# Peptides against a protein of PDB entry 7QUU, part 31

Target 1, 43 residues: chain A of PDB entry 7QUU
Amino acid sequence: DAVEPSVEKEYKKIISFRDTVFEGKHQQFLVPNNVRLKFLRDR

## One batch from the design tools (peptide; made by RFdiffusion4, then SolubleMPNN)

Design b2_p18_2_s2 (from b2_p18_2, 10 letters changed)
Fold by OpenDDE base, seed 1:
Formats: sequence, structure tokens, C-alpha cells
Structure b2_p18_2_s2 (fold): chain B 43 residues (1-43), chain A 18 residues (1-18)
Amino acid sequence: as target 1 above (43 residues)
Amino acid sequence: LEKELEKAKEELKKKELE
């Protein structure tokens, strides 16, 4: 089954978010700063 | 990025088969 183009865009955001937050990699996709800050606070 | 997305797709496909 081909992954829906909408689902693929969401996975690209999740990976980019993970890389930016955990690995300090360059963010390739726009993740809202409020989501990033929430994630860092909930740890 | 694309290589990690492909890995994530493969991991999900494994979980759908369990």
C-alpha cells in the first residue's frame, strides 16, 4: 500500500521535529515553536 | 530525512502485520 501524501507530510514533520529537538539537526519542516516548547517541558 | 521516513514506514508496516 502506498502511504497517503498527507501521512507522508506528517511523518516528515515528526522526523524533522525529532532531529531538531533531540539531535540538534537543522529543521527542514515548519514545526510550531509552541509544540517544541511543550515537548521540552513535558520531559 | 527520506531514509528515516522509509525506516519509519517499514516499522509501521511491521506493526500492522502483528
Scores: peptide ipSAE 0.027, ipTM 0.424, DockQ to the pose 0.143
Fold by OpenDDE base, seed 2:
Structure b2_p18_2_s2 (fold): chain B 43 residues (1-43), chain A 18 residues (1-18)
Amino acid sequence: as target 1 above (43 residues)
Amino acid sequence: LEKELEKAKEELKKKELE
């Protein structure tokens, strides 16, 4: 099944955010420290 | 990024088969 372009765009954002938070890899945007700490607590 | 996306798609596909 071809993943819809909308869904693929959302997965790319989630991966980029994850990698920025955990590894600092593939960073497409700066994650503020407060947002980073929230994301780690909401897991 | 594209390599990590492909890996994430493979991991999801594996979970859908379980």
Scores: peptide ipSAE 0.027, ipTM 0.426, DockQ to the pose 0.124
Fold by OpenDDE base, seed 3:
Structure b2_p18_2_s2 (fold): chain B 43 residues (1-43), chain A 18 residues (1-18)
Amino acid sequence: as target 1 above (43 residues)
Amino acid sequence: LEKELEKAKEELKKKELE
């Protein structure tokens, strides 16, 4: 049977989480807006 | 991402045939 679109979305989330957190394939840095604004002002 | 999703779908399909 075709995998339901809801189930496919959940698998995409699980794989994305694994790749980001454990495999290090994606590095996401959350820079706070105040730190970003300071960095742009000091240039 | 897409390649790993395809592998996961193939693994599920194998388990449905057992």
Scores: peptide ipSAE 0.032, ipTM 0.461, DockQ to the pose 0.042
Fold by OpenDDE base, seed 5:
Structure b2_p18_2_s2 (fold): chain B 43 residues (1-43), chain A 18 residues (1-18)
Amino acid sequence: as target 1 above (43 residues)
Amino acid sequence: LEKELEKAKEELKKKELE
């Protein structure tokens, strides 16, 4: 079970997005405030 | 980031064994 390098790259982005939006730990992605607020409302 | 990825991979592997 080798996770395809493409799937691992997408999973790293999802974690980084989560950490940026919820915890502020990883500012590697500038999440616009409108996208952050949409994500929090659509949950 | 990499430590959180490894932890989440371990959690997925545990769920695949249940």
Scores: peptide ipSAE 0.026, ipTM 0.417, DockQ to the pose 0.125

Design b2_p18_2_s4 (from b2_p18_2, 11 letters changed)
Fold by OpenDDE base, seed 1:
Structure b2_p18_2_s4 (fold): chain B 43 residues (1-43), chain A 18 residues (1-18)
Amino acid sequence: as target 1 above (43 residues)
Amino acid sequence: LEKELKEAREKREEEKKK
């Protein structure tokens, strides 16, 4: 099934936002490096 | 988790090259 171009564009934005937050590049979600490393280690 | 994130990044970069 072809994913509608509108829905694909929204998924690309969600993925980009997730990656930005996870990298700590998003100023609103400054996760301290120690907390980030703990979260990655615990999963 | 760190391994799964590496694999998910690699898969996305491969999909962008197609």
Scores: peptide ipSAE 0.021, ipTM 0.304, DockQ to the pose 0.138
Fold by OpenDDE base, seed 4:
Structure b2_p18_2_s4 (fold): chain B 43 residues (1-43), chain A 18 residues (1-18)
Amino acid sequence: as target 1 above (43 residues)
Amino acid sequence: LEKELKEAREKREEEKKK
């Protein structure tokens, strides 16, 4: 199953957000409201 | 969740030391 390019872009944003939060870089990563963090609901 | 967040932090700290 080829991961749709849209889904890969969303994963890259989630990884970048995760890395920003954990590096303590308080850059307000504006997560677009459409990037619902599904991984936070299933864990 | 908390365990995976810890493991992901440890992995990045190890990559910064190489």
Scores: peptide ipSAE 0.024, ipTM 0.284, DockQ to the pose 0.081
Fold by OpenDDE base, seed 5:
Structure b2_p18_2_s4 (fold): chain B 43 residues (1-43), chain A 18 residues (1-18)
Amino acid sequence: as target 1 above (43 residues)
Amino acid sequence: LEKELKEAREKREEEKKK
């Protein structure tokens, strides 16, 4: 099943945000208001 | 997640004080 290129781009942003937050890199990640990060609810 | 973020902050602050 080919993941849609849109979903892959959103996934890469979510992973980059996660890694930035955990590593405490002071990168300002602008999360779009429509992007719900499911992993933030379970941890 | 909030616990892991707190522990990761505390660890970085301790490493900066050494």
Scores: peptide ipSAE 0.028, ipTM 0.244, DockQ to the pose 0.061; fails the geometry check
Fold by OpenDDE base, seed 3:
Structure b2_p18_2_s4 (fold): chain B 43 residues (1-43), chain A 18 residues (1-18)
Amino acid sequence: as target 1 above (43 residues)
Amino acid sequence: LEKELKEAREKREEEKKK
């Protein structure tokens, strides 16, 4: 299935956000450490 | 949570290789 290039760009942003919040592997989003630690503690 | 995120990445990479 050819994913439209617009949809692929949005999907890459969602992945980068997830990685920033939950894994801390990317710094594309400024997530406060207290918010990150809450998400990691609850899951 | 980190385990679930890892499994979701592995699944996506496998689907891209088919």
Scores: peptide ipSAE 0.027, ipTM 0.327, DockQ to the pose 0.165

Design b2_p18_3_s1 (from b2_p18_3, 9 letters changed)
Fold by OpenDDE base, seed 3:
Structure b2_p18_3_s1 (fold): chain B 43 residues (1-43), chain A 18 residues (1-18)
Amino acid sequence: as target 1 above (43 residues)
Amino acid sequence: KIEEKYNEILEKLKKLKE
């Protein structure tokens, strides 16, 4: 299905955050606090 | 683990994109 371009951009940010934090990729990526998953804040 | 929960969410997001 066609996803709105704004939503697609948000998904790409989430994926990039995953890669940086969990896959050991050292690319600096700023994820806004409102996009950060709650369970990451609980730790 | 946090990583497992993260991956689960990402798979849900992929399904929403399809």
Scores: peptide ipSAE 0.032, ipTM 0.475, DockQ to the pose 0.149
Fold by OpenDDE base, seed 1:
Structure b2_p18_3_s1 (fold): chain B 43 residues (1-43), chain A 18 residues (1-18)
Amino acid sequence: as target 1 above (43 residues)
Amino acid sequence: KIEEKYNEILEKLKKLKE
């Protein structure tokens, strides 16, 4: 059975939203090693 | 079934992202 084009479009939006949320939650701020080392030295 | 159509779309989109 062919998937209706309207249904496929809505599922694409849901998947894009899921992926954006996942990427945002798993963006560890890669604190540059230089900034981490400066914070530890100023104590 | 709606679930079967959903899984078919997911598998197609997964293959396009890789």
Scores: peptide ipSAE 0.029, ipTM 0.471, DockQ to the pose 0.051
Fold by OpenDDE base, seed 5:
Structure b2_p18_3_s1 (fold): chain B 43 residues (1-43), chain A 18 residues (1-18)
Amino acid sequence: as target 1 above (43 residues)
Amino acid sequence: KIEEKYNEILEKLKKLKE
């Protein structure tokens, strides 16, 4: 059965959201050494 | 059944990702 254009748009949003959330869970943050040193010093 | 409808939607979503 053909998916209505409105429903297809919502499916594309769901896929985009899923992919964004997945990428965000595996995102590595490069923390600069100066920021790390500041954080450790403030403890 | 609800499971069959879920699988149908899931397969449609997979095809839209490709």
Scores: peptide ipSAE 0.024, ipTM 0.421, DockQ to the pose 0.027
Fold by OpenDDE base, seed 2:
Structure b2_p18_3_s1 (fold): chain B 43 residues (1-43), chain A 18 residues (1-18)
Amino acid sequence: as target 1 above (43 residues)
Amino acid sequence: KIEEKYNEILEKLKKLKE
């Protein structure tokens, strides 16, 4: 299934974020606005 | 609870693959 290039780029950014958080990699990453942890504001 | 929700998101991120 052809994933839209925009969506693929977002997933790559999320994967990069995962690597930074879970593998201790100190790379710069851009978290897409739609996947930012805004839910932490709500209980 | 916020903690449970946080952990759920972390587990989803851990399982995310290309």
Scores: peptide ipSAE 0.024, ipTM 0.432, DockQ to the pose 0.071

Design b2_p18_3_s2 (from b2_p18_3, 11 letters changed)
Fold by OpenDDE base, seed 2:
Structure b2_p18_3_s2 (fold): chain B 43 residues (1-43), chain A 18 residues (1-18)
Amino acid sequence: as target 1 above (43 residues)
Amino acid sequence: KIEEEYDKILEKEKKLKE
């Protein structure tokens, strides 16, 4: 399944946010749904 | 749903790190 380019872009913003907040490159932190939805709505 | 699309991306990210 091809990820829609818009969704992939917002996912990359969430990763960048996690990297900035937690100083952990690509760590699998459980991003809260409200934070996920903030990035995905601001597309 | 947008959340389901995000969870699919997160699952793909997990599989790429194995």
Scores: peptide ipSAE 0.033, ipTM 0.459, DockQ to the pose 0.052
Fold by OpenDDE base, seed 5:
Structure b2_p18_3_s2 (fold): chain B 43 residues (1-43), chain A 18 residues (1-18)
Amino acid sequence: as target 1 above (43 residues)
Amino acid sequence: KIEEEYDKILEKEKKLKE
């Protein structure tokens, strides 16, 4: 199944956010878990 | 499943950074 272009754009945002927040551009304690979960849930 | 689609997109993004 080809992933729809809209879904691909959403996942790119999630990946960019993960890299920024979890791979060390931002300290994990500065971003509350509820804000992280909201970003992953809000399409 | 959405997780399998995410992993495929993640793999594509890795290949684009090489």
Scores: peptide ipSAE 0.035, ipTM 0.496, DockQ to the pose 0.049
Fold by OpenDDE base, seed 3:
Structure b2_p18_3_s2 (fold): chain B 43 residues (1-43), chain A 18 residues (1-18)
Amino acid sequence: as target 1 above (43 residues)
Amino acid sequence: KIEEEYDKILEKEKKLKE
């Protein structure tokens, strides 16, 4: 499945948010869906 | 699922940094 370029851009924003909130934690903390959706709406 | 697409994007980003 090719991820659509729009979906890739949204996930890059989520990844940037994760990396900012979890600086220094190489753990894939699943950003809770409520926090993730809030970040996408507030930016 | 959205989580599986997220993991695929993370894997693509790793390959783009190599």
Scores: peptide ipSAE 0.035, ipTM 0.492, DockQ to the pose 0.053
Fold by OpenDDE base, seed 4:
Structure b2_p18_3_s2 (fold): chain B 43 residues (1-43), chain A 18 residues (1-18)
Amino acid sequence: as target 1 above (43 residues)
Amino acid sequence: KIEEEYDKILEKEKKLKE
């Protein structure tokens, strides 16, 4: 099933945010607050 | 705030995998 290009783009943004925020929760020095907050502003 | 938004994103990820 070809996932609609809109749904695939949203999924990729969700995964990228999840990984960045998760890494930033465990290691706050590796993921700066400005990078974590960028994903919250772009939503 | 950031944790609440993280939880909303995890919920959206679940709905896209169903």
Scores: peptide ipSAE 0.040, ipTM 0.553, DockQ to the pose 0.080

Design b2_p18_3_s3 (from b2_p18_3, 15 letters changed)
Fold by OpenDDE base, seed 1:
Structure b2_p18_3_s3 (fold): chain B 43 residues (1-43), chain A 18 residues (1-18)
Amino acid sequence: as target 1 above (43 residues)
Amino acid sequence: DIEKEYEKILLKEERLKS
């Protein structure tokens, strides 16, 4: 079945956060804190 | 704690996959 647009939007935000802020499973990457907080706020 | 928030996001990801 086709994924609803709202679900796809949320999933893409999660992937973007993971790729930008973390390496591997839990390692925080060297990104500005304001970028990290934006992803956490918009999740 | 950013790692705790990340774990919540991972849980949400798994939920959205199903």
Scores: peptide ipSAE 0.042, ipTM 0.550, DockQ to the pose 0.101
Fold by OpenDDE base, seed 4:
Structure b2_p18_3_s3 (fold): chain B 43 residues (1-43), chain A 18 residues (1-18)
Amino acid sequence: as target 1 above (43 residues)
Amino acid sequence: DIEKEYEKILLKEERLKS
């Protein structure tokens, strides 16, 4: 499925947030709740 | 693929919970 550029930018913020947390930097990024990749969590 | 990269992060998150 094609992801629109605006949604892709928000996904990149989620990835950056997760990477920062898991690297132990504990920096938070603003990620909208409506953009969360729920389909991946349900696998 | 951004979805594939996010899946890798979720797998890491699961390993951190164990």
Scores: peptide ipSAE 0.034, ipTM 0.432, DockQ to the pose 0.043
Fold by OpenDDE base, seed 2:
Structure b2_p18_3_s3 (fold): chain B 43 residues (1-43), chain A 18 residues (1-18)
Amino acid sequence: as target 1 above (43 residues)
Amino acid sequence: DIEKEYEKILLKEERLKS
């Protein structure tokens, strides 16, 4: 199925954030709360 | 809470996949 470019872009950012924070590429304390909220904000 | 943030990510991921 075709996904809108905007939705796909947001999805990729969420995946990148998940991998960075939760797969141990970066420690959680290296990611400020404002950056976390940037990925988790409602769209 | 990191676990709660992860759950929010998963919920948003599911919304975007549908």
Scores: peptide ipSAE 0.052, ipTM 0.583, DockQ to the pose 0.112
Fold by OpenDDE base, seed 5:
Structure b2_p18_3_s3 (fold): chain B 43 residues (1-43), chain A 18 residues (1-18)
Amino acid sequence: as target 1 above (43 residues)
Amino acid sequence: DIEKEYEKILLKEERLKS
């Protein structure tokens, strides 16, 4: 199945916000790229 | 309020996982 662009865009914004704005303030949740991509494709 | 914006982001993440 194709990745839905709207869902991918929203998820990327979440990760960017945590990594850039809250770097070092909260525990980073590491998601392997293959798991992340599977999640986005299955939506 | 940056903490409130972070909370909103976490809620969106959980919504996407469901």
Scores: peptide ipSAE 0.049, ipTM 0.597, DockQ to the pose 0.093

Design b2_p18_3_s4 (from b2_p18_3, 12 letters changed)
Fold by OpenDDE base, seed 2:
Structure b2_p18_3_s4 (fold): chain B 43 residues (1-43), chain A 18 residues (1-18)
Amino acid sequence: as target 1 above (43 residues)
Amino acid sequence: SVEKEYDEILLKEKRLKS
């Protein structure tokens, strides 16, 4: 197993987080549509 | 909050690019 560079691992976490939020999901609770729209505007 | 966490992630991304 090739150890991915630390920076690449962190970017993958960021992208995964964004995709999860845009899908309306979060570890703590469902993301409201208005919050999702805010994130879409920032994308 | 989710918004705060997102903002922190965006700041982290900016730091990684610098």
Scores: peptide ipSAE 0.310, ipTM 0.772, DockQ to the pose 0.389
Fold by OpenDDE base, seed 5:
Structure b2_p18_3_s4 (fold): chain B 43 residues (1-43), chain A 18 residues (1-18)
Amino acid sequence: as target 1 above (43 residues)
Amino acid sequence: SVEKEYDEILLKEKRLKS
């Protein structure tokens, strides 16, 4: 298994987090609407 | 806070793109 570049790993984390916020869930908790709206504004 | 975490991620993204 090839070692994934550090930069790519970090981007994957960012994308995963954004998708999670967009879906309205963060971990096992609901994402507050203000955070979701902030994400949408900054997208 | 999820909001704080988002801000940290946003800053990190900016740094990675620069």
Scores: peptide ipSAE 0.065, ipTM 0.608, DockQ to the pose 0.325
Fold by OpenDDE base, seed 4:
Structure b2_p18_3_s4 (fold): chain B 43 residues (1-43), chain A 18 residues (1-18)
Amino acid sequence: as target 1 above (43 residues)
Amino acid sequence: SVEKEYDEILLKEKRLKS
């Protein structure tokens, strides 16, 4: 198995986080709407 | 907080794209 470079691993974590927030996989009390709106503005 | 985590992720993304 090719060892993914550290940069690629960190980039995948960023993508995974964004997908989770965007898809609403976090409960609203964990991810407040103001944080979601900030994410939507910054993407 | 989730907000802090997002800000850290955004900072990391900017660093990776530079």
Scores: peptide ipSAE 0.050, ipTM 0.593, DockQ to the pose 0.323
Fold by OpenDDE base, seed 3:
Structure b2_p18_3_s4 (fold): chain B 43 residues (1-43), chain A 18 residues (1-18)
Amino acid sequence: as target 1 above (43 residues)
Amino acid sequence: SVEKEYDEILLKEKRLKS
């Protein structure tokens, strides 16, 4: 298997986290609506 | 917090693009 470039690996983490916030679910607790709205503004 | 983690990731994205 080809080693994934470090930069590409970090971008995948960013995308995965954004999806988690948008869905409103997080490992620790439910994502508050104000945080979801912040995500939508920053998109 | 989730908001803090989001802000840290946003900063990381800016760094990767620079």
Scores: peptide ipSAE 0.141, ipTM 0.691, DockQ to the pose 0.374

Design b2_p18_4_s2 (from b2_p18_4, 7 letters changed)
Fold by OpenDDE base, seed 3:
Structure b2_p18_4_s2 (fold): chain B 43 residues (1-43), chain A 18 residues (1-18)
Amino acid sequence: as target 1 above (43 residues)
Amino acid sequence: TLEEKYKELLEKKKREEE
């Protein structure tokens, strides 16, 4: 199954968002603590 | 599957950050 290029772009955004939330590498992305804790519980 | 493609993209991102 070839994943459509649109779907691949959306997954890349979700991954980049998760990485920013977990790694704290981007000071520019103000993730609320409640959102960070949700991602940590879902892992 | 969509899950397999997600795992592939995670591994690709991990390698791009090393």
Scores: peptide ipSAE 0.029, ipTM 0.460, DockQ to the pose 0.146
Fold by OpenDDE base, seed 2:
Structure b2_p18_4_s2 (fold): chain B 43 residues (1-43), chain A 18 residues (1-18)
Amino acid sequence: as target 1 above (43 residues)
Amino acid sequence: TLEEKYKELLEKKKREEE
């Protein structure tokens, strides 16, 4: 079943956020791991 | 939160693949 294009766009944004902030795969700036984990928990 | 929305979307995707 095709996920609605709106839901898929939101999913892709959250995955990109995970990769950037939590996993650091797309990180553009240096953030300490403790600050990253806090940011994910606070949102 | 963004973490809760992340978990919800992962669970939705998992249920659609079953």
Scores: peptide ipSAE 0.031, ipTM 0.454, DockQ to the pose 0.201; fails the geometry check
Fold by OpenDDE base, seed 4:
Structure b2_p18_4_s2 (fold): chain B 43 residues (1-43), chain A 18 residues (1-18)
Amino acid sequence: as target 1 above (43 residues)
Amino acid sequence: TLEEKYKELLEKKKREEE
């Protein structure tokens, strides 16, 4: 099934976000584990 | 917490792509 180009672009953004913020694979600087997902703390 | 639910969701999505 050809995923529509719009849905594929959104999916790639979600994966890039996960890898950068949660896994740290695409981070430009070392993110400490206690700082990762800090925007979801207090919720 | 909401943070724990999001962590679990991200770990599930990681396993679906392996």
Scores: peptide ipSAE 0.019, ipTM 0.355, DockQ to the pose 0.069
Fold by OpenDDE base, seed 5:
Structure b2_p18_4_s2 (fold): chain B 43 residues (1-43), chain A 18 residues (1-18)
Amino acid sequence: as target 1 above (43 residues)
Amino acid sequence: TLEEKYKELLEKKKREEE
């Protein structure tokens, strides 16, 4: 099945966020383990 | 859901990096 273009765009944003925040590639942030991206939870 | 589709994409990318 083809990935919907909307879902692929949101995925790319999450990967960029992961790389920035957790992998320390740009700017590392201390994020609590209970913090979730709302747009992933409700869809 | 979008969360399930994201998890599918994440596992796909993980397999492409192995």
Scores: peptide ipSAE 0.029, ipTM 0.446, DockQ to the pose 0.261

Design b2_p18_4_s3 (from b2_p18_4, 6 letters changed)
Fold by OpenDDE base, seed 5:
Structure b2_p18_4_s3 (fold): chain B 43 residues (1-43), chain A 18 residues (1-18)
Amino acid sequence: as target 1 above (43 residues)
Amino acid sequence: SLEKKYEELLEKKKKEEE
């Protein structure tokens, strides 16, 4: 599907963010876990 | 929200894999 490459690109970005914020994988920023979880709930 | 976008993209991905 012509939409697939764009969707996949955005999905990968969100997955990377999820891993950083929820799972603490590949953490690029020093943010407390409670602040990270709040940040996701607020967005 | 980022959460809503995550869920939407996850649903799109699942539908494309069906």
Scores: peptide ipSAE 0.030, ipTM 0.437, DockQ to the pose 0.220; fails the geometry check
Fold by OpenDDE base, seed 1:
Structure b2_p18_4_s3 (fold): chain B 43 residues (1-43), chain A 18 residues (1-18)
Amino acid sequence: as target 1 above (43 residues)
Amino acid sequence: SLEKKYEELLEKKKKEEE
């Protein structure tokens, strides 16, 4: 079955945010990995 | 939290693939 368009849109946003924060692709400063993971968990 | 929403979406996706 096709994933509902609303669920797919939210999933894509979460994956994009995860990858940005965890990998630090768009960071202006070095954040330790433990702080990155805490930031994701706190939200 | 974003983590809880991520887990919820993974569980929904898994149930749809079963």
Scores: peptide ipSAE 0.027, ipTM 0.421, DockQ to the pose 0.193
Fold by OpenDDE base, seed 3:
Structure b2_p18_4_s3 (fold): chain B 43 residues (1-43), chain A 18 residues (1-18)
Amino acid sequence: as target 1 above (43 residues)
Amino acid sequence: SLEKKYEELLEKKKKEEE
């Protein structure tokens, strides 16, 4: 079944942010991994 | 938190795929 377009759009945004913070994927700025992980965990 | 919202959206996606 096709995922609802609204849910899929929000999911893709969160995945992109997760990848940037936890895995350094699509990283636009240099931040230490411990700081990135803390920043996301507290939100 | 963004982590909780991620889990919520993951659960929604799984339910929509069932």
Scores: peptide ipSAE 0.031, ipTM 0.443, DockQ to the pose 0.202; fails the geometry check
Fold by OpenDDE base, seed 4:
Structure b2_p18_4_s3 (fold): chain B 43 residues (1-43), chain A 18 residues (1-18)
Amino acid sequence: as target 1 above (43 residues)
Amino acid sequence: SLEKKYEELLEKKKKEEE
């Protein structure tokens, strides 16, 4: 089943956020473990 | 919540990869 294009766009944004903030692949600074995915947990 | 939406999207992707 093809994921709806709108859902796929949201998924790509969440994955990019995960890679930057949680995994630190694209982070500009060290993200502490307690701050990782804070914006996901708070919403 | 954004967390709930993240989990929902991960579950959809897992089902698509099966």
Scores: peptide ipSAE 0.026, ipTM 0.406, DockQ to the pose 0.181

Design b2_p18_4_s4 (from b2_p18_4, 8 letters changed)
Fold by OpenDDE base, seed 4:
Structure b2_p18_4_s4 (fold): chain B 43 residues (1-43), chain A 18 residues (1-18)
Amino acid sequence: as target 1 above (43 residues)
Amino acid sequence: SLEKKYEELKKLKEEKEK
């Protein structure tokens, strides 16, 4: 099942963003945990 | 929620890589 390269690229970006915001795995800057989770928790 | 959608997309990606 060839995922279209465009769709795959978007999924990778979303996953990377999730990991940065929720888990801090790919964070480029220090964000307090309360701020990280609060930003997206209600969305 | 956006969090739920992120987890859904993660699962979808992992399934597509199998």
Scores: peptide ipSAE 0.032, ipTM 0.494, DockQ to the pose 0.159
Fold by OpenDDE base, seed 1:
Structure b2_p18_4_s4 (fold): chain B 43 residues (1-43), chain A 18 residues (1-18)
Amino acid sequence: as target 1 above (43 residues)
Amino acid sequence: SLEKKYEELKKLKEEKEK
């Protein structure tokens, strides 16, 4: 079954967020681990 | 939350890739 374009777009955004903030692959600043975890839990 | 939505979409992707 084809993935709905809206769902795929949202998924890509969340993966990009994970890679940038949580994994730090694309981060330009130091994010403390406690701040990362709090940010994910609050949203 | 963003975390809950991430886990939902991750499961959906894994189910489609099987």
Scores: peptide ipSAE 0.029, ipTM 0.461, DockQ to the pose 0.197
Fold by OpenDDE base, seed 5:
Structure b2_p18_4_s4 (fold): chain B 43 residues (1-43), chain A 18 residues (1-18)
Amino acid sequence: as target 1 above (43 residues)
Amino acid sequence: SLEKKYEELKKLKEEKEK
């Protein structure tokens, strides 16, 4: 059940986003303009 | 919720790194 490297990169970005939004850890991360996280719409 | 999904993804990452 090896998570693909592309999926791992997405997980790291999601965690960084969580830290910024929920924990007040203002970490900058690069998100390409063409990348959309579907899970953000599910709430 | 969005917050619960973030924690689920964090757990999956931590389990993979063990």
Scores: peptide ipSAE 0.030, ipTM 0.478, DockQ to the pose 0.117; fails the geometry check
Fold by OpenDDE base, seed 3:
Structure b2_p18_4_s4 (fold): chain B 43 residues (1-43), chain A 18 residues (1-18)
Amino acid sequence: as target 1 above (43 residues)
Amino acid sequence: SLEKKYEELKKLKEEKEK
């Protein structure tokens, strides 16, 4: 892929965070789903 | 927001893959 390495690294970090908070994928911490969703929507 | 930044980077990735 012709995606610049710096952009790809930033993208992967955001995707990982999204998955953790919205979808519970790759979860690293335990918080209620409603709190997780609110936390991310406000950012 | 982080959600808006996600959508921005997603679009940028899709454009670079064309």
Scores: peptide ipSAE 0.033, ipTM 0.485, DockQ to the pose 0.218; fails the geometry check

